# Peptides against a protein of PDB entry 5VZU, part 37

Target 1, 271 residues: chain A of PDB entry 5VZU
Amino acid sequence: GRTLEDIFHEHMQELILMKFIYTSQYDNCLTYRRIYLPPSRPDDLIKPGLFKGTYGSHGLEIVMLSFHGRRARGTKITGDPNIPAGQQTVEIDLRHRIQLPDLENQRNFNELSRIVLEVRERVRQEQQEGGHEAGEGRGRQGPRESQPSPAQPRAEAPSKGPDGTPGEDGGEPGDAVAAAEQPAQCGQGQPFVLPVGVSSRNEDYPRTCRMCFYGTGLIAGHGFTSPERTPGVFILFDEDRFGFVWLELKSFSLYSRVQATFRNADAPSPQ

## One batch from the design tools (peptide; made by RFdiffusion4, then SolubleMPNN)

Design b1_p11_7_s3 (from b1_p11_7, 6 letters changed)
Fold by OpenDDE base, seed 2:
Structure b1_p11_7_s3 (fold): chain B 271 residues (1-271), chain A 11 residues (1-11)
Amino acid sequence: as target 1 above (271 residues)
Amino acid sequence: STLEEMKRLFS
């Protein structure tokens, strides 16, 4: 029977061949597209830009992180044998924060899976409800026939009299204990560890995370066959590092900002 | 298989 090692070896050979084929296309006519850095907005979770990531056997990939209101997007700048350049490798819903458990329970993959799948179900429900409200709101623009409402006559305001005595009721100012909104502890990172059985190409990942969000990753077979979205967790470590846990694949990808200054890389101002 | 799933990300 094929061993797991045999299957892995065959897979790696196929990947190497696909990489070779893809790389050999550079000797052919290529279409070059200029990449512009997204403009930074005040409400952006971190500065948008280029990040380098590692996808298991794919090696080094470049992703553009951008923000679109309450969504973040990772767009592939480098294609791979499965997913071409320009595809949205990750889509992050900044409305749906993932609360990681304590460090002990973070080692439990089933706990992370439970949390993520619960959020996925909420996202699905919100999409169904928002689809219904958009449908019902269009139906009720029946033609309001502007029937001219007849001018009802000015009934004279009767002058009712004066007497209401000023009751002195000295209501004590109840001390509204302003519940001090505990300043959202945005500053203290939470201890972070990958669940047992989640594969990382590098064990040198940040052991503290700032915040996590629900997201989906794009997966596909060779040549972009049968593309699908799989649930995951976007992990913000700091201004220059984020991760993505691919839940179903039990894998982790680390992304680090490309520490390069690009001249004239800003999008042209809309004329 | 878990490996076929991994193929979609890592192959």
Scores: peptide ipSAE 0.137, ipTM 0.798, DockQ to the pose 0.309
Fold by OpenDDE base, seed 4:
Parts: C-alpha cells; structure tokens; sequence
Structure b1_p11_7_s3 (fold): chain B 271 residues (1-271), chain A 11 residues (1-11)
C-alpha cells in the first residue's frame, strides 16, 4: 500500500515540477505590475497591508489584506500552482462573527464545524432573500404621461385662537437606572486552540484571539482547475496577525504582517 | 474530488 511517506514524496515531486515549469516560463516574459497598499480607513478592523502566510506544502506566500465595507479580502500577491496571483484566497464576512466556545469545546472539531455550517446557512438564506428583492423591482416603470393638471388657487384659511392654560403636572422623574452597558472589555483576547485533527505547519500560533468571523477560502486543482470556495474561520489574533481555519481541509494558515515600510506605496489619491 | 486532492496539498 502507498505509505504516507510515498504520498508526501509524490506530492512534493509534483510541486517541485510545477514550480520548475512556472520558473522556466519566467525566462521568456515577465510582466511587472506595481502594487499599491490599500489606504487605511477608521472603520478597518486592523490596518490593511501585506501579510506573510503559510499554505500547507506550498510554503511561504504573500497576501494583501484589504477591507471593503463589511467584507475583508485576502488577495494573493504571490501565486502558487493552484491559485494564481491576484486571486482572492480568502473572503471574510465581517457581518457574521463566529463565537468560539470555551477552550475545552474548541478542541472538538465537530463543534467548530457545526458553528461554521450554521453561519454558512444563514449567509445562504440572506443571499436568496436579497436576490428576490432585486428581481421584482424592475418591472413597473410604464411611461405614465403625467398630464399637467392646472394649479387650483389655495384659499387663505384664517386666524385665531389664543388660550394658554399652564397645567403644572409635576411628574416625578423616575430614575431609569441606565444599566451602564459595561464596555465590552475589548482588551482581553479569548483563549484559542486549534481543534484536534486540524493541521498547522507551526505549533507556534497565538493562544489568544480577539475576534473571529465567517469566511471562505479559494481552493483549486493545479493550473486553477475547478476553483471552489470552502468555508472557514478568520481569526484575528492582534493588529499584526490573523489566521484562517480551512474547515473542510482541516488546515490552519497563520498570517503575519510584513513589517517592511514601503516608500511611495500609497495608492494615488483619486483625482 | 477537488477537495480530496486539495486535502493532500494541505496535509
């Protein structure tokens, strides 16, 4: 029977061969495109920018994180044999927070799977409902020729009356004790652990997270064949680190901010 | 499936 080692060797050989083929194609024609960093907005969950991630066997990749209203996007800056550069490797729905259970229940992959799949179903329902409202609105603009009905003169209706009685009713101010919404202690991250059976290339991931959101990752065969979106969890650890749990793949990718300052990398102001 | 193939790529 094929050993796990045989499967890994075959796969590594295929990846090396693919990398060699792509590299050999670069000798003929390289097109360079300038990449601009997305502008930071006040409502951005974290500062947008370049992140260094690890994708399974592909190793090190660069992703641009950007914010688009209630969506975040990870765009590949470096491509791999499966997903080319410029593709949206992850799409995050910032409307759909994932609440992680306690640390004990976070070890249960089936619990995480349940939570993510429930959110996925809500997202599908919202998309179906929003699709129906957009369809019905187009039909009824028949050209009503509005004939100009003549301006009837508005009559001068009159004047008077005065009286001012000052009734004193001294209604006691009921002390509505405004329950001070305790400011959600935004500071202490929730304890975080990967579920059992989720692979990570590095066990050195942050053990606390700030927020989690529903998202989808892009997966494809070699040469971007049969691309599909797989459900996952975006995990914000801090200002400089996020993760993505690929639910169906049972894989975790960690992304760390590229700390290099680029001069003149800002997008030109829209004139 | 593409997913099974991709599972091999991420394993």
Amino acid sequence: as target 1 above (271 residues)
Amino acid sequence: STLEEMKRLFS
Scores: peptide ipSAE 0.117, ipTM 0.813, DockQ to the pose 0.786
Fold by OpenDDE base, seed 1:
Structure b1_p11_7_s3 (fold): chain B 271 residues (1-271), chain A 11 residues (1-11)
Amino acid sequence: as target 1 above (271 residues)
Amino acid sequence: STLEEMKRLFS
């Protein structure tokens, strides 16, 4: 029978061939689009910009990280045989932080899977609830004819009345000790390790992370066939590095900031 | 897992 390794090897050979075909298309009409770097905002989780990502078998790719309120997006600058350039390879929900367990329990893929899938269900519930509120509001704008109700008058009057006594009723406030959500220590990175069975192209990933968020990655067949979003974990390591755990794929992609400066790469100020 | 399913696993 074909081993898992054999199928991986065949897939890698096919990807290499496809990349070779794409790079050999010099005689084709090339459309160039200028790409602008996202402006940095004070509320951005890290500085937006270009990152080099490692996609296992796909190799090295360039992704633009940008922030859109409570969402982050990784947009492919380089395409691959599955996902074209300009697609959103990752979408991160910055509302849904993932709390990683201790280092011992981080090795358990099933524990990470449980945590991620619980967050995924919360995200689905919130999307369903927000869809219902948008539906009901349209109905009731009947034209209320504003009848001009008349100018009724000034009356003045007066008086002071007095004393009523303070009833003492000492209702004991039940101490509902709201479990103080421990303020997520915004500064101390936690030890990080990939779960057992999650593949990384490089074992040289940061062993400490700042925070994690729920996200989805885009996956597709060759030629962008049957594209779908798969659940994952965005891992912020530092200002220049993040990762994405593709949960269903059991894969990890590491992204590192491109340190190159580009002239005229800033978006023109909206005039 | 078909070869196609595996192709989707690396995008």
Scores: peptide ipSAE 0.118, ipTM 0.792, DockQ to the pose 0.289
Fold by OpenDDE base, seed 3:
Structure b1_p11_7_s3 (fold): chain B 271 residues (1-271), chain A 11 residues (1-11)
Amino acid sequence: as target 1 above (271 residues)
Amino acid sequence: STLEEMKRLFS
């Protein structure tokens, strides 16, 4: 029977061959597309832009991070043998914060899995409820037969007079306890460690995180076969670094901001 | 499946 080593070796040979085929296509017809950096908004979690990430054996890839209200997206700028350029490698739901446990419980993969799967179930429920409200609203547009309502003559209603008695009703000011939005304490980041059994290409990842969110990652076979979304955790470390835990794959990808300044990379102002 | 193995090995 094929050993796990034989399977790994065969798949590595296939990946190397596909990478070689793709690189050899650069000597042929190339399609060039201009990339624009997304505009930064004040409410963006961090500055949008280009990040470099590592995907296991694929090596170094470039991803564009952008914000879309309560969603963030990582879009592939570089393609790989599995996922072509322009695909959304990660989709982050900024409504669904992941609360990491203490450092001891963060080592337990089953605890992280439980937390993520509970959030996934909430997201699924919210999508089902929002789908039902949109469905029921369409059913009641029966054809309004526009019966031509006969033009009833506008009777001039007479000008009733002025008597304004001022009722002094002293309604007590109900103390609207404004739930003080606790200022986002720029507090000391939470200690962070990968769960046991989650692979990282580099053990040099930040050991402190600011925030975590539920998200999904795109996975596929070679040639973009059987693409699917898998649950994961977006981890914000700082202004220039984020991670993604691929839960089902038990892998971690670290993304670091590309520090290069690009001239004329801003999106043209909408005229 | 071989596809799931490929996804896991190369993700």
Scores: peptide ipSAE 0.137, ipTM 0.804, DockQ to the pose 0.442

Design b1_p11_7_s4 (from b1_p11_7, 5 letters changed)
Fold by OpenDDE base, seed 4:
Structure b1_p11_7_s4 (fold): chain B 271 residues (1-271), chain A 11 residues (1-11)
Amino acid sequence: as target 1 above (271 residues)
Amino acid sequence: STLEEMRKLFS
């Protein structure tokens, strides 16, 4: 029978061969495009920018993280044999937080799967409802010929009356119970562990997370064949690190900020 | 399936 080792060797050979083929094609024509860093906005979950991630056997990839209202987006800066550069490798719905269970229940993959799939169904329902409202509004602009009805003269009606009685009603100052704004626990990060059976290329991932969100990852066959979105969890660890749990793949990718400062990498101001 | 192929890539 094929050993796991045989499968890994065959797969690594295929990836090396594909990388060689792609690299050899570049010898004839390289097109360079300038990439601008997204501007930071006050409402951004973290500073947007370049992150270095690891995708399974593909090794090191560069992703641009950007924020678009209630969505975050990871865009591939480096392509691989499956997903070309410029594709949205991850899309994060910042409206749909994932609440991780306690550390013991986080080890249960089925519990994480349940939580993610429940959020996925809510997202699908919201998309269906929003799609129906947009459909009905187009129908009824029949051309109402507005006939010019004539300007009837509004009459002057006049009168007077005066009286000023100053009733002193001493309304008691109702104690406005100041709803104690629970201090936004800009909290101590929740303990974090990967579920059993989720593979990570490195066990050296952060063991605390700030927050999680529902998201989808892009997967495809070689040459970007049969591209599909798979459900997952975006995990914010800190200002410089996030993860993505690929639920159906049972894989985890860690992304770390590229600390290099780029001069003149800001997007030109929209004139 | 594409998912099964991708599982091999991430395993």
Scores: peptide ipSAE 0.085, ipTM 0.801, DockQ to the pose 0.832
Fold by OpenDDE base, seed 1:
Structure b1_p11_7_s4 (fold): chain B 271 residues (1-271), chain A 11 residues (1-11)
Amino acid sequence: as target 1 above (271 residues)
Amino acid sequence: STLEEMRKLFS
């Protein structure tokens, strides 16, 4: 039978061939689009910009990271045989933090899978609830004819009345010790390791992460066939590095900031 | 199929 390794090798050969075909298309009409770097905002999780990503067999790709309120997006600057340039390869929900377990339990893929899938179900519930509120509000704007109700008048009056006594009723406040959510120590990175069975192209990933978030990755067949979003974990390592764990894929992509400066890459200020 | 899953695996 074909081993998993055989299938990976065949797929890598197909990808190499497809890349070769794309690079050999010199006679094609090339459309160039200017890409602008996202402006940095104070509330951005890290500085937005270009990152070089490692996608296992796909090799090195360029992704633009941008922030959109409580969402982050990775947009492909380089396309591949599956996902064209300009597609959102990753979408990160900055509302849904993933709390990684201790280092011992981080090796358990099933534990990570459980945590991610629980968050995925919460995200789905929130999307369903928000969809219902938008539906009910349209109905009731019947034209209320504003009848001009009249100007009725003045009256003054007066009085002072007095004393009523302070009843002491000493209801004991039940100490519902709300378990103080330990303030997520915003500064201390936690030890990080990939779960067993998650493939990384390079074992040289940061062994400490700052925070993790729920996200989805875009996956497709060759030629962008049957595109779908798969659940994953965005891992912020530092200001210049993040990762994405493709949960269903059992794969890890590491992204590192492109340190090159580009002239005239800033978006023109909206006039 | 596991193969279709694996074709999606690298995007």
Scores: peptide ipSAE 0.094, ipTM 0.787, DockQ to the pose 0.308
Fold by OpenDDE base, seed 5:
Structure b1_p11_7_s4 (fold): chain B 271 residues (1-271), chain A 11 residues (1-11)
Amino acid sequence: as target 1 above (271 residues)
Amino acid sequence: STLEEMRKLFS
């Protein structure tokens, strides 16, 4: 039978061949597009910019990290045989923080899977509720043709009298148990380990993380066939490093900031 | 399935 190693080797050869075919098609017609770095905002989780990451067998790729309110996006700068350049390889929901368990329970893939799937279900519920509010708001702007109903004379309804019985409704102050927002431990890194059975190309990943968030990754077949979003975990290690755990794929991608300074790479100010 | 294993390799 084919070993996993044989399947990986055959697949790597196919990906190299596909990459060669795509690259050879560019020999006669290259369109160059200028890429601008996104402006940094004070509320950005980290400085936006270019990161180098590894995708399984595809090798080294460049991703632009950008922030869009309560969402972050990783946009492919380099395309591959599956996902073309300009696609959003990862989408991070900064509203849905993932709390990792202790280091012993982090090794359990099923525990991480449970946590991520519970957050995914909450995100789906919020989308359904927000979809209902947006749907009901559009239905009621039927053009009320204001037919001018004739001014029937206001009959003077008589002044009913002043019976001011003060009902002593002793409304007990309901103790609004302010759910103590546990102070986000913003400063101390948590010990981090990949779950057993999650594949990493780099065994040298950071063993401490700052924050984790729910996210989705884009996967597709060759030629961007049947693209779908798969659930995952965005892991912020530091200002220059983040990871993504592809839950269904049982894989981990590590991203590191491109330290090169680019002249004239800033987005033109909106005039 | 081999397709699910392949999709796992293509991420």
Scores: peptide ipSAE 0.090, ipTM 0.780, DockQ to the pose 0.406
Fold by OpenDDE base, seed 2:
Structure b1_p11_7_s4 (fold): chain B 271 residues (1-271), chain A 11 residues (1-11)
Amino acid sequence: as target 1 above (271 residues)
Amino acid sequence: STLEEMRKLFS
């Protein structure tokens, strides 16, 4: 019977061949598209831009991180044998924060799976409910026949009288204990560790995370066959680093900001 | 199949 090692070896050979084929296309006529950096917005979780990632067997990949209201998007700048350039490799729902457990329970993959799948179910419910409200709201524009409301007459203003005495009730100023909004401790990162059985190409990942969000990753077969979205966790480490846990794949991708200054890389102002 | 799972692991 084929061993897991045989299957891995066959898959790696196929992937190497696909990489070779893809790389050999550089000897052909290529279409070049200029990449523009997204404009930074005040409400962006971090500065948008180019990140380098290493995940799976693909090696070094470039992803553009951008923000779209309550969604973040990772767009592939480099294609691979499975997913072409320009595809949305990750979609992050910034409405659905993932709360990681303590460090001991973070080692439990089943606990992370439970948390992520619960959030996935909430997202699915919200999508179903929002679809119903958009459907019902269009039906009730029945033609408001503008029946001319008859001019009801000017009933006269009776002059009722003066007397109400000024009651002095000296209501003591109740000390509104301003509940000190505990400044959201956005500053202290949570200890972070990958669950047991989650594969990382590099064990040198940040051991502290700032926040996590629900997201989906794009997966496909070679040549972009049978593309599907799989649930995962976006992990913000800092201003320059994020990760993605591919839940079903039991894999982790680390992304680091491309520390390059690009001249004239900003999107042209809409004229 | 185990092969499909492996294909997914490398995406």
Scores: peptide ipSAE 0.074, ipTM 0.760, DockQ to the pose 0.355

Design b1_p11_8_s1 (from b1_p11_8, 5 letters changed)
Fold by OpenDDE base, seed 2:
Structure b1_p11_8_s1 (fold): chain B 271 residues (1-271), chain A 11 residues (1-11)
Amino acid sequence: as target 1 above (271 residues)
Amino acid sequence: KLEELRKLFNS
């Protein structure tokens, strides 16, 4: 039977061959597409732009992070043997924040898996309900019969009634100690560690994160065969760094902002 | 498939 080692060597040989094919395309006709940076909006979680990331054996890749209301998207700028350039490698639902547990429980992969799968089920339910409301709302435009506005102005004025007495009862204002809503400490990052058994190509990842969100990643076989979305966690570390935990793959990708200044990279204003 | 993809990400 094939050993795990034989399967690993075969896979690495195929990956090297695919990388060689892509490199050899540079000796041929290439199609160039201009990349435009998305405009920054006030409500963007961080500044949109180019990030460099690691995809295991693929090595260094470039993604564009952009914001679309309550969704964020990572679009591949560099293709790999599995996912071509221009595909949405990650889709983030900014409506569905993931609360990480304490550091001890963050090491438990099954705990993270539980939290993510519970959020996945909520997202699925909301998609089913929103599909029903969009269906039912079209049916009930029955003809608005123009019922005539009856005008009548009746004026009736009068009556007086008088008396009731001034009862004093001076009930002491019980000091409702307004539980000061501790201002959600929007600024303090929480301690962060990867679960045991999640592979990271680089162990030099930030040990503090600002917030996490539910998301999905795109996975495929070589040549973009049988593409599918897999559940994961988007981790915002800071203005220039985010991560993605691929739950089913048990892997972590770290993304860091490309610090290069691009002149004339802004999208032309829609004329 | 999923095991093949795990190798891509974990190698």
Scores: peptide ipSAE 0.097, ipTM 0.809, DockQ to the pose 0.627
Fold by OpenDDE base, seed 3:
Structure b1_p11_8_s1 (fold): chain B 271 residues (1-271), chain A 11 residues (1-11)
Amino acid sequence: as target 1 above (271 residues)
Amino acid sequence: KLEELRKLFNS
């Protein structure tokens, strides 16, 4: 029978062979496309741009982070044997914040799984409700046959007069208790640790996070076979670092900003 | 599939 070691060696050999085939094919047919950095907006969670990420045995990959209203997107700049360049490796829902438990309960993978799956179910419900409202609104545009309503004559409405009695009614100003938006405490980040059984290629990840959001990651077999979205957690550490917990894979990817300055990387202003 | 992907990500 194949041992776990035999299966690991077979998969590693296949991965190495595929990487070699892909790199060797680049010598014959390269399509070059200019990549532009997304414009930064004031409401962006962090500055958009290029990040270097680790994908387990795939090694170092480059991802473009961009913001699209209440969504963030990681787009692959580098491809791998499973997922080609230009694919959305991660999609982040900035409406659905993940509240991490205390540091003790963060070690429990089942607790993180519960929290993420509860948020996934809310996102699914909201998508179903929004789909029903869009469906019912289209059905009632029966063809309004524009029957030409006959031009009834404009009756001259008479000029009724002036009387001006100023009723003083002193309605008390109801104290609209403005729910004080708790100022987003730009303060001390939450202590962060990976759950037991989540693999990280590097144990040197930030031990404090600012905030977390629900997201989905793209996974596929070799040659982009049977692509699917898997649930995960986007973890914002700081302005230059974020993570993604691949829940079903029990893996963690750390992304760090590419600090290189690029000349002429800004998108040309639409003329 | 998921197990193969786990092997590729956890290696």
Scores: peptide ipSAE 0.106, ipTM 0.813, DockQ to the pose 0.583
Fold by OpenDDE base, seed 5:
Structure b1_p11_8_s1 (fold): chain B 271 residues (1-271), chain A 11 residues (1-11)
Amino acid sequence: as target 1 above (271 residues)
Amino acid sequence: KLEELRKLFNS
């Protein structure tokens, strides 16, 4: 039978060949597109911009991080044989924070998997509920044909009926224990380690994270075949570094800010 | 095979 090593070697050879084919096509037709850096907003989790990401066997890629309300997006600036440039490699739901366990339990992949899948189910439920509200609101605006109801006459009668007694029923105010939203301690980094069996290209990743969020990553076959979103964890390390754990792939991608200053890369102000 | 290859494609 083919070993996992044989499959990996053949896949790496195929990826190298595909990269060679793609790069060789650049000799004939280059399409240049200007990239604009997203404007920074005060509510952005970190400064938006270009990041160098590691994608396992694919190597180093460039991703644009941008913020869209309570969502963050990683957009591929460089494509690979599976995911073309301009695709959203990661989508982060900033509404759904992931709480990492202690370091001992962080090593357990099944514990991380449980936590992520529970959040995934909540996100699905919220999407189903929001889909029902949007569906019911459109159905009821049938055009009420205003049939002109005829002018029936003003019957007068005035009568004063009497003094119904005020029943005093003193319903005790049930103390709605407002679940104290524990203030997101935005300041203290949590110790961080990858679960056992999660592949990282480099063991040199930050061992402390600020916060984690639920997200989805885009995966596809060669030539962008059968694209799908897989669950994962966005890990904010600092202002210049984040990671993504691809749960189903058992892989980790580290993203580091491109420190280069770009002239004339600011988005034109919306006039 | 295909699922194992998909796992290798992004790993």
Scores: peptide ipSAE 0.102, ipTM 0.797, DockQ to the pose 0.420
Fold by OpenDDE base, seed 1:
Structure b1_p11_8_s1 (fold): chain B 271 residues (1-271), chain A 11 residues (1-11)
Amino acid sequence: as target 1 above (271 residues)
Amino acid sequence: KLEELRKLFNS
């Protein structure tokens, strides 16, 4: 039978060959497109920009992180044999925070899977409900004939009636135990560990995270065949590092900010 | 498909 090592070697050979083929095809006609850095906004979770990510056997890739209201996007700047450049490798829903369990339960992949799939189902329900409201609103603009309702006369202002004493009914304020929204301790990072059986390229990921969000990752076969979105977890470590757990793939990608400054990389101001 | 992609991505 094929060993895991045989499968790995065969796959690595295929990836190398694919990279070679793609590189060799560039000699015929290269179209260069300028890439602009997204402008930073005050409400951005972190500064947008270029990140170097790890994609298992694909190795190091460059992604652009950008913010779009309550969504974040990782757009591939470098392509791979499966996902071409310009594709959204990750899409993050900043409305759907993932609450990681304690450090002990973070090792349980099934617990993370449960949490993520419950959020996925909520996202699906919200999408279905929002689709129904857009459909019903178009039907009922029948032309209401503006019948000119006649000018009813100015009834005069009747007089100041007297001193009704307000009774002091001292209704006890029922203790609405306001469930104290535990102030999201935005400042203290939570201890972080990958679940057992999640593959990481290295163990040099941050062991503390600031927050996590539901997201989806793009996967495809070679040549961008049968592309699909898989559920995952965006993990914000700090201003310069984030991760993505590919839940179904049981893989982790670490992304680190590219510290290089580029001249003339800012998006032209909309005139 | 998914298992194939898992092998490809995690190898």
Scores: peptide ipSAE 0.094, ipTM 0.812, DockQ to the pose 0.614; fails the geometry check

